# Peptides against a protein of PDB entry 5VVV, part 43

Target 1, 276 residues: chain A of PDB entry 5VVV
Amino acid sequence: FLCGVVEGFYGRPWVMEQRKELFRRLQKWELNTYLYAPKDDYKHRMFWREMYSVEEAEQLMTLISAAREYEIEFIYAISPGLDITFSNPKEVSTLKRKLDQVSQFGCRSFALLFDDIDHNMCAADKEVFSSFAHAQVSITNEIYQYLGEPETFLFCPTEYCGTFCYPNVSQSPYLRTVGEKLLPGIEVLWTGPKVVSKEIPVESIEEVSKIIKRAPVIWDNIHANDYDQKRLFLGPYKGRSTELIPRLKGVLTNPNCEFEANYVAIHTLATWYKSN
Target 2, 276 residues: chain A of PDB entry 5VVV as posed
Amino acid sequence: FLCGVVEGFYGRPWVMEQRKELFRRLQKWELNTYLYAPKDDYKHRMFWREMYSVEEAEQLMTLISAAREYEIEFIYAISPGLDITFSNPKEVSTLKRKLDQVSQFGCRSFALLFDNIDHNMCAADKEVFSSFAHAQVSITNEIYQYLGEPETFLFCPTEYCGTFCYPNVSQSPYLRTVGEKLLPGIEVLWTGPKVVSKEIPVESIEEVSKIIKRAPVIWDNIHANDYDQKRLFLGPYKGRSTELIPRLKGVLTNPNCEFEANYVAIHTLATWYKSN

## One batch from the design tools (peptide; aimed at target 1 F164)

Design b2_p20_6_s3 (made by RFdiffusion4, then SolubleMPNN; from b2_p20_6, 6 letters changed)
Fold by OpenDDE base, seed 4:
Structure b2_p20_6_s3 (fold): chain B 276 residues (1-276), chain A 20 residues (1-20)
Amino acid sequence: as target 1 above (276 residues)
Amino acid sequence: MTKAQEVLEKRLEELEKLRE
């Protein structure tokens, strides 16, 4: 069971010292996972093709080593979906080289994120793939196999919540393709019925699990504030029954952008997880 | 607006509506 934090917000990323402090807190609270997915890290999303510099590499190596020291699984995410051509072997090779570089930093867990992108494929991809889901699954499976089928590999669908599913969760052709064709060792991220789910009913998890043919990992935006920087979410982790725990592969909270605001959010997640 | 900006704006709008 993956339980911890995803740094998955838009806005100023946390500094390396904040991330190290996070790992210490996670260990203390018996949480086990950190997903590196800062939207405004240029080499994560906008310039995903660019290799890390020597200086950036040293920082990431130090961060990954710190995660290991605190027994926190470090998952490196990349978001190529803004401008990748799925059918172009050069693009696939570029993605492979980028993840190889991160593997050399000591990273063993990875995620491919296709959240917050347009559903439209370019003309070249439309000639090769029957749908956007087929293109995403193809590259995800290829990368997963290329990396030697790491123990933890996550996929974030473009339809990552109930409200983004067309026509709905149980009838989504996109999620059906993901469920049927995504390799079984790849986990699927999900935010619940909404992007920010006030509640995540057990029935809603059963519904999505059926179509994706696996238990999801919750990307939980309950404390996310990147969409309203004038508001801090300081309340407890709530609106999730402990009956969800045996029906999930994990829960990763995407909390407030302000690092110091997240004590209650993360601590109460830990309390929830231990109450099972 | 880039397609990415449109998606982000839609997400932000949905999130704002959830707060209202």
Scores: peptide ipSAE 0.055, ipTM 0.731, DockQ to the pose 0.104
OpenDDE base, seeds 1, 2, 3, 5: peptide ipSAE 0.037, 0.076, 0.030, 0.033; ipTM 0.674, 0.756, 0.686, 0.705; seed 2 fails the geometry check

Design b2_p20_6_s4 (made by RFdiffusion4, then SolubleMPNN; from b2_p20_6, 12 letters changed)
Fold by OpenDDE base, seed 3:
Structure b2_p20_6_s4 (fold): chain B 276 residues (1-276), chain A 20 residues (1-20)
Amino acid sequence: as target 1 above (276 residues)
Amino acid sequence: MTLAEKVLKERFEELEKLRK
């Protein structure tokens, strides 16, 4: 069971010292996972093709080593979906080289994120793939196999919550393709019925699990505040029954942008997890 | 798209579903 934090917000990323402090807190609270997915990290999303510099490499190696020291699984995410051409072998090779570099930093766990992108394929991709889901699954499976089928590999669908499913969760052709074609060793991220789910009912998890043919990992935006600068949610992790735990592969909270505001968010997640 | 844009998009899509 993956339980911890995703740094998945828009805005100023946390500094390396904050991330190390996070790992210490996660270990102390018996949480086990950190997903690196800062949207405004240029080489994560907008410039995903660019290799890390020597200086950036040193920082990432140090960060990954720190995660290991605190027994935290470091998952490196990349979001190529803004401008990748799925049918172009050069794009696939570029993605492979980028993930090879990160592997050399000692990273063993990875994620491909296709959240917050347009559903339209370019003309070249339409000639090769029957749907957007087929294109995403193809590259994800190829990368997963290329990396030697790592123990932890995550996929974030474009339809990552109930409201983004067309026509709905149970009848989504996109999610059906993901469920049927995504290799079984790849985990699927989900935010619940909404982007920011006030509640995640058990029935909603059973519904999505059926179509994706696996238990999801929750990307939980309950404490996210990058969408509302007036929002500082300091309340406990709530609206999630502990009955979800046996029905999930994990829970990763995407908390407030303000690092110091997240004590209650992360601590109450830990309490929730231990209450099973 | 910020999470704000996601939430706005979600609201817009919900409103469009209600208008149909």
Scores: peptide ipSAE 0.280, ipTM 0.835, DockQ to the pose 0.333
OpenDDE base, seeds 1, 2, 4, 5: peptide ipSAE 0.078, 0.074, 0.065, 0.273; ipTM 0.701, 0.709, 0.688, 0.830; seed 5 fails the geometry check

Design b2_p20_7 (made by RFdiffusion4)
Pose (drawn by RFdiffusion4):
Structure b2_p20_7 (pose): chain A 276 residues (1-276), chain P 20 residues (1-20)
Amino acid sequence: as target 2 above (276 residues)
Amino acid sequence: AKHEEAKTFYKEQALKDYEE
């Protein structure tokens, strides 16, 4: 069961030294996972086709090392959603070559994120693929095979919370396609009824497990402050029923951008991780 | 351009959700 932090916000990402202290904290409080997905570390999203330079690679390896040294599982995320051409094989290959490079840093766990992308395709893609959801699942699956079908592997859908489902959660062509076609070994990230969920009703998640055909992984935006300059969140982890742990694969907290402000955010996540 | 648009949309949606 996956529990911990996703560094998945817009803005100045954390540095290696902050992530070491993060791993030591996750262990002192018995959490198991860290998802690397900062939106403005350019090679994660903006320049996803680009390989890490020599010194960048030294940094990532030293990072994946301290993750094992503290036994925190390290999941690496990549976001091709902005401009990838799903049908073109050179494009599919560059993704593998990039995911290969990171596999050789010590990385076993991977994620493909597709949040916040223009919902339609290029002229070339609309031929080979029936719908937008078909294209993502095809690549996500093809990639899931190539890496030797890894232990934990996450998929973040374009429709990733209740508000964002067209027309509703239950009869959505995008969501229908995912639950049926996406492989049973691939996890699905979900964010609650809204992007920043005030509460996560047990009925809402049970409802979601209907169409996704899985217990989804929560990308929790409760303490995220990247959207309002004046705002900071030092409150407890709240509005999440303890009765959820049995029904979910995990909850990764996407916290405040200011690293040291995240003490309460992670500790309260940790206490609640107990009690179920 | 696409990145900045997605970022702006996200911030607007997140703020709206928080205010409600």

Design b2_p20_7_s1 (made by RFdiffusion4, then SolubleMPNN; from b2_p20_7, 8 letters changed)
Fold by OpenDDE base, seed 1:
Structure b2_p20_7_s1 (fold): chain B 276 residues (1-276), chain A 20 residues (1-20)
Amino acid sequence: as target 1 above (276 residues)
Amino acid sequence: SAYEKAKEAYKKQALKDVEE
């Protein structure tokens, strides 16, 4: 069971010292996972093709080493979906080289994210792939196999919540393709019925699990505030029955952008997890 | 940009979700 934090918000990424402090807290609270997915880290999303500099490499190596020291699984995410051409072998090779570099930093767990992108494929991809889901699954499976089938590999769908499913969760051709064709060792991220789910009913998890043919990992936006700088979410982790735990592969909270505001959010997630 | 458009769409949806 993956339980911890995803740094998955828009806005200023956390600094390395904050991330190291997070690892200390995660260990202390018996949580086990950190997903590196900061939207405004340029080499994560907008400039995903660009290799890390020597200085950036040193920082990431130090961060990954710190995660290992605190027994926290460090998952490196990349979001190529804004402008990747799935059918272009050069693009696939570029993605492989980027992940090879991160592997050299000591990273062993990875994620491919296709959240917050347009569902329209380019003309070249439409000639090769029958749907957007087929294109995403193809590259994800290829990368997963290329990396030697790491123990932890995550996929974030474009339809990552109930609201984004067409026509709905149980009948989505996109999610059906993901469920049927994504290799079984790859985990699927999900935010619940909504982008920000006040509640995640057990029935909603059973519904999505059926179509994706696996238990999801919750990317939980309950404490996310990147959409409104005037809000801080200081309340406890709630609206999730402990009956979800045996029906999930994990829960990663995407909390407030302000690192210092997240004590209650993360601590109460830990209490929730340990209560079952 | 595609990035900014997607970011604004996310923010708009997230705001709706928390106001319900």
Scores: peptide ipSAE 0.768, ipTM 0.973, DockQ to the pose 0.902
OpenDDE base, seeds 2, 3, 4, 5: peptide ipSAE 0.761, 0.761, 0.766, 0.764; ipTM 0.973, 0.972, 0.973, 0.973

Design b2_p20_7_s2 (made by RFdiffusion4, then SolubleMPNN; from b2_p20_7, 9 letters changed)
Fold by OpenDDE base, seed 4:
Structure b2_p20_7_s2 (fold): chain B 276 residues (1-276), chain A 20 residues (1-20)
Amino acid sequence: as target 1 above (276 residues)
Amino acid sequence: DLYEKAKEKYKEIARKDVEE
C-alpha cells in the first residue's frame, strides 16, 4: 500500500529542504511514499525532453538519497503529454534517456502522467494508434518494460476522475483500453469522482477498479489549493472510509502548495491509514 | 501556451468541484 504525498500541484515547487523535511515527517508518521510531480518543475512537464543539468542532477541525487535514508519510496514522475508525439521513435527515445538519467540518480520507481492534457492526437499518432488511450498505454508499457519492470510504476490517465470519463466511468472506452492493455504491474492514479473529491465512496472505487482491472492509487486533491490561492485547506483527511484501504493500492495526498500548511493534512492521512 | 491553458482549465474545474 502506497501512502504518502504527491507533490503534484501547480505553483512554486517545494525546495529541497522542505522535501527532506517531508521525508522525515512521512517516516515519523509511518508513511512510505513520495511522488515527485511538481507541475512547475520545467523538466517534469513543459520541458520534459530536457536532461537535468549537473547541478540539478546533484540536487535530485541528494533528494533521492534522502528519501532512501528515511525509507520513503521516491517515485519520479514525468508528464510528457502536453506535446509528445507518441508515434515518433525519437520522442520515445528521448523519454527513455530522461528516465535513464533519473535512474542513474538512484531512482527505482517511476510514473508517467497524462493528466491535464487534451484528448486530441496529432495526425501522425492517429495513423499509428487506434485511440489516445492506445497511444498512452503503448508508450507506458514500453517505458515500463524498458526500465526493467520496476516494482512501482504509476500511470496517470487523462481521464483521472469520474467527471472526466466519457460517457462515464464504467463505459469509458479510454479507461477500458487502459484496463485491458496497460500491463498489470503498472498502477493507475485516480482522484475519485471529481478532480477535487469531497468524498470518495467505496462504490466509486469498485466501479473504476472494475474497468481498469486493478485497484487504483488515489491521487487525493482533498487538500490541494493550487486552484485557489485564497484558500488553505487545514482540515483533516476526511470523506474517505477506511473501507477504501483494502480496495486501493495506495493514497497519495496532493496537499496545499504552502508546505507548512500540510501538517494536519498529512498527519491525519497517516492516522486514517493506520486505523485499518 | 498549452501549459497555461491546461492549468487554467484544471483550476476552473477544481474550483467548481470545491464549491459543490
Scores: peptide ipSAE 0.770, ipTM 0.973, DockQ to the pose 0.970
OpenDDE base, seeds 1, 2, 3, 5: peptide ipSAE 0.770, 0.768, 0.765, 0.766; ipTM 0.973, 0.973, 0.972, 0.972

Design b2_p20_7_s3 (made by RFdiffusion4, then SolubleMPNN; from b2_p20_7, 13 letters changed)
Fold by OpenDDE base, seed 2:
Structure b2_p20_7_s3 (fold): chain B 276 residues (1-276), chain A 20 residues (1-20)
Amino acid sequence: as target 1 above (276 residues)
Amino acid sequence: SLYEKAKEKYFKIAREAVEE
């Protein structure tokens, strides 16, 4: 069970010292996972093709080492979906090289994210793939296999919450394709009924699990405030029955941008997790 | 940019989701 934090918000990423402090807290609270997915990391999303510089590499190596020190699984995410051409072998090779670099930093867990992108394929991709989901699954499977089938590999669907599913969760051709064709060793991220879900009912998890043919990992935006930094979400992790735990592969909270505001959010997630 | 457009779209949807 993956339980911890995803740094997955828009806005200024946390500094290395904050991330190290996070790892310390995660360990202390018996959480086990950190997903590196800061959207404003240029080389994560906007410039995903670009290799890390020597200085950036050193920082990431240090960060990964720190995670290991605190027995936190460091998952490196990349979000190529804004402008990748799935059918272009050069794009696939570029993605492979990028992840090879990160592997050299000591990273062993990875995520490929297709959140917050248009549900469109370019003309070249339309000639090769039957659907957007087919394109995403193809590259994801290929990357997963290329990396030697890491123990932890996450996929974030474009339809990552109920309201993004067309026509709905249970009937989504996109999610059906993901479920049927994504290799079984790849975990699927899910955010619940909404992009920010006040509640995640058990039934909603059963529904999505059926179509994706696996228990999801929750990317939980309950405490996310990137969309409205005038608000701080200081309340506890709630609206998630502990009965979800045996039905999930994990929960990763994407909390407030302000690192200092997340004590309650993360601590109460830990309490929730340990209550089962 | 594509990034900015996606960001703003997410922000809008997230704000709406929280208000419900």
Scores: peptide ipSAE 0.725, ipTM 0.969, DockQ to the pose 0.956
OpenDDE base, seeds 1, 3, 4, 5: peptide ipSAE 0.716, 0.703, 0.717, 0.708; ipTM 0.968, 0.966, 0.968, 0.967

Design b2_p20_7_s4 (made by RFdiffusion4, then SolubleMPNN; from b2_p20_7, 6 letters changed)
Fold by OpenDDE base, seed 1:
Structure b2_p20_7_s4 (fold): chain B 276 residues (1-276), chain A 20 residues (1-20)
Amino acid sequence: as target 1 above (276 residues)
Amino acid sequence: DKYEKAKEKYKEQALKDVEE
């Protein structure tokens, strides 16, 4: 069971010292996972093709080593979906080289994210793939196999919540393709019925699990505040029955942008997890 | 810009979700 934090918000990323402090807290609270997915890291999303510099490499190596020291699984995410051409072998090779670099930093767990992108494919991809889901699954499976089938590999669908499913969760051709064609060793991220789910009913998890043919990992936006700078979420982790735990592969909370505001959010997630 | 457009779409949906 993956339980911890995803740094997955829009806005200024946390500094390396904050991330190291997070690892100390995660270990102390008996949590085990950190997903690196800061939207405003240029080499994560906007400029995903660009290799890390020597200085950036040293920082990431130090961060990954710190995660290992505190027995926290470090998952590196990349979001190529804004402008990748899936059918272009050069683009696939570029993605492979980027993940090779990160693997040399000591990273062993990875994620491909296709959240917050258009559903349309370019003309070249339409000639090769039957749908957008087929294109995403093809590259994800290829990368997963290329990396030697790592123990932890995550996929974030474009339809990552109930609201984004067409026509709905149980009848989505996109999610059906993901469920049928995505290799079984790859985990699927999900935010619940909504982008920000006040509640995640057990029945909603059973519904999505059926179509994706696996238990999801929750990307939980309950404490996310990147959408409104006037809000700060200081309340406890709630609206999730402990009956979800045996029906999930994990829970990763995407909390407030302000690192110092997240004590209650993360601590109460840990309490929830241990209460089962 | 595709990044900014996607960000604004996310923010709009998240705001709707929190206000419901």
Scores: peptide ipSAE 0.767, ipTM 0.973, DockQ to the pose 0.907
OpenDDE base, seeds 2, 3, 4, 5: peptide ipSAE 0.762, 0.759, 0.767, 0.762; ipTM 0.972, 0.971, 0.973, 0.972

Design b2_p20_8 (made by RFdiffusion4)
Pose (drawn by RFdiffusion4):
Structure b2_p20_8 (pose): chain A 276 residues (1-276), chain P 20 residues (1-20)
Amino acid sequence: as target 2 above (276 residues)
Amino acid sequence: SLEEIEALKKELVENMKAAQ
């Protein structure tokens, strides 16, 4: 069961030294996972096809090392959604070459994120693929095979919270396609009824497990502050029923950008991780 | 509607970028 932090916000990402202290903290409080997905670390999203330079690679390896040294599972995320051409094989191959490079840093766990992308395709893609959801699942599956079908592997859908489902959660062509076609070994990230959910009703998640055909992994935006300059969140982890732990694969908290402000955000996530 | 969802997504993303 996956529990911990996703560094998944827009803005100045954390540095290696902050992530080491993060791992030591996750362990002092018995959490198990860290998802690396900062939106503005350019090679994660903006320049996803690009390989890490020599010194960048030294940094990632030293990072994946301290993750094992503290026994925090490290999941690496990549976001090709902005401009990838799903049908073109050179494009599919560059993704593998990039995911290969990181596999050789010590990385066993991977994620493909597709949040916040223009919902339609290029002229070339609309031929080979029936729908937008078809294209993503095809590449997510093909990639899931190539890496030797890894232990934990996440998929973040374009429709990743209740508000964002067209027309509704239950009868959505995008969501229908995912639950049926996406492989049973691939986890699905979900964010609650809204992007920043005030509460997560047990009925809403049971409802979601309907179409996804899985207990989804929560990408929790409760303490995220990247959307309002004036705002910071030092409150407790709240509005999440303890009765959810049995019904979910996990909850990864996407916290404040200011690293040291995240003490309460992670500790309260940790206490609630107990009690179920 | 679909247009309202797409507009909300763009607004949220622009707000996040402006805040940073």

Design b2_p20_8_s1 (made by RFdiffusion4, then SolubleMPNN; from b2_p20_8, 8 letters changed)
Fold by OpenDDE base, seed 1:
Structure b2_p20_8_s1 (fold): chain B 276 residues (1-276), chain A 20 residues (1-20)
Amino acid sequence: as target 1 above (276 residues)
Amino acid sequence: SLEEIEEFRKAFLEKAKAAQ
């Protein structure tokens, strides 16, 4: 069971010292996972093709080493979906080289994120792939196999919540393709019925699990404030029954952008997880 | 509302895509 934090918000990323402090807190609270997915990290999303500099490499190696010291699984995410051509072997090779560099930093766990992108494939991809889901699954399976089938590999679908599914969760051709064609060792991220789910009913997890043919990992936006920087979400982790735990592969909270605001959010997630 | 947040994320994403 993956339980911890995703740094998955828009806005100023956390500094390396905040991330190391997070790992100490996660270990202390018996949480086990950190997903590196800061939307405004240029080499994560907008410039995903660019290799890390020597200085950035030293910082990431130090961060990954710190995660290991605190027994926290460091998952490196990349979001190539803004402008990748899935059918282009050069693009696939560029993605492979980027993940090889991160593997050399001592990273063993990875995520491919296709959240927050256009549903339209380019003309070249339409000639090769039957749908956007087929294109995403093809590259994700190829990367997963290329990396030697790592123990933890995550996929974030473009339809990552109930409100993004067409026509709905149980009838989505996109999620059906993901469920049928994504290799079984790859985990699927999900935010619940909505992007910011006030509640995640058990029935909603049973519905999505049936179509994706696996238990999801919850990307939980309950404490996310990137959409309203005038608000801090200081309340407890709530609206999730403990009956979800045996039906999930994990829960990763995407909390407030303000690092120091997250004590209650993360601590109450840990209490929720240990209450089952 | 949560719908306004989803629309805001969509609009923010459209703006973030338009800023590329």
Scores: peptide ipSAE 0.072, ipTM 0.726, DockQ to the pose 0.143
OpenDDE base, seeds 2, 3, 4, 5: peptide ipSAE 0.038, 0.039, 0.030, 0.032; ipTM 0.701, 0.686, 0.689, 0.703; seed 3 fails the geometry check

Design b2_p20_8_s2 (made by RFdiffusion4, then SolubleMPNN; from b2_p20_8, 8 letters changed)
Fold by OpenDDE base, seed 1:
Structure b2_p20_8_s2 (fold): chain B 276 residues (1-276), chain A 20 residues (1-20)
Amino acid sequence: as target 1 above (276 residues)
Amino acid sequence: SKEEIEELRKELEERRRRAQ
């Protein structure tokens, strides 16, 4: 069971010292996972093709080593979906080289994120792939196999919540393709009925699990504040029954952008997880 | 509303794409 934090917000990423302090807190609270997915990290999303510099490589190696020291699984995410051409072998090779570089830093767990992108393929991809889901699954499976089938590999769908599914969760052709064709060793990220789910009913997890043919990992936006910089979400982790735990592969909270605001959010997630 | 929050996230993403 993956339980911890995703740094998945828009806005200023956390500094390396905050991330190291997070790992210490995660270990202390018996949480086990950190997903590196900061939307405004230049080489994570907008310029995903760019290799890390020597200085950036030293920082990432130090961060990954610190996660290992605190027994925290470090998952490196990349978000190529803004401008990748899925049918272009050079693009696939560029993605492979980027993940090879991160693997050399000692990273063993990875994620491919296709959240917050347009549901449109370019003309070249439309000639090769029958749908956007087929293109995403093809590259994700190829990368997963290329990396030697790592123990933890995550996929974030473009339809990552109930409100983004067309026509709905149980009838989505996109999620059906993901469920049928995504390799079984790849985990699927989900935010619940909504992007920011006040509640995640058990029945809603049973519905999505049926179509994706696996238990999801919850990307939990309950404490996310990147959409409203005037608000801090300081309340406890709530609106999730402990009956979800046996029906999930994990829970990763995406908390407030302000690092120091997240004590209650993360501590109460840990209390929830240990109450089962 | 929660729908307004999802629309705001989509708008924020569209704003980011337009800032390129």
Scores: peptide ipSAE 0.065, ipTM 0.763, DockQ to the pose 0.149
OpenDDE base, seeds 2, 3, 4, 5: peptide ipSAE 0.047, 0.032, 0.033, 0.040; ipTM 0.744, 0.700, 0.694, 0.743; seed 5 fails the geometry check

Design b2_p20_8_s3 (made by RFdiffusion4, then SolubleMPNN; from b2_p20_8, 8 letters changed; failed a check: too like the target's own chain)
Amino acid sequence: SLEEIEAYRKELEQRRLEAQ

Design b2_p20_8_s4 (made by RFdiffusion4, then SolubleMPNN; from b2_p20_8, 8 letters changed)
Fold by OpenDDE base, seed 1:
Structure b2_p20_8_s4 (fold): chain B 276 residues (1-276), chain A 20 residues (1-20)
Amino acid sequence: as target 1 above (276 residues)
Amino acid sequence: SREEIERYRKEFVERALAAQ
């Protein structure tokens, strides 16, 4: 069971010292996972093709080593979906080289994120793939196999919540393709019925699990404030029954952008996880 | 409301995508 934090917000990323402090807190609270997915990290999303510099590499190696020291699984995410051409072998090779570089930093766990992108494929991809889901699954499976089938590999779908599913969760052709064609060792990220789910009912997890043919990992936006930086979400982790735990592969909270605001959010997640 | 928050976040994502 993956339990911890995803740094998955828009806005200024946390500094390396904040991330190291996070790992210490995660260990202390018996949480085990950190997903690196800051939207405003240029080489994560907008410039995903660009290799890390020597200085950036040293920082990431130090961060990954710190995660290992605190027994925290460091998952490196990349979000190529803004402008990748899925049918272009050069694009696939560029993605492979980027993930090879991160593997050299000591990273062993990875995520491919296709959240917050246009649902339309380019003309070249439409000639090769039957749907956007087929294109995403193809590259995800290829990358997963290329990396030697790592123990933890995550996929974030474009339809990552109930309200983004067309026509709905149980009838989505996109999620059906993901469930049928995505390799079984790849985990699927999900935010619940909504992008920010006040509640995640058990029945809603049973519904999505059926179509994706696996238990999801919750990307939990309950404490996310990137959409309104004038607000801090300081309340406890709530609206999730502990009956979800045996029906999930994990829970990763995407908390407030302000690192110091997240004590209650993360601590109450840990209490929830240990209450089963 | 929960629906207002989701609408606001959707609008935020749309603005974020338009700024990229």
Scores: peptide ipSAE 0.070, ipTM 0.730, DockQ to the pose 0.139
OpenDDE base, seeds 2, 3, 4, 5: peptide ipSAE 0.099, 0.038, 0.031, 0.043; ipTM 0.748, 0.699, 0.674, 0.727; seed 2 fails the geometry check

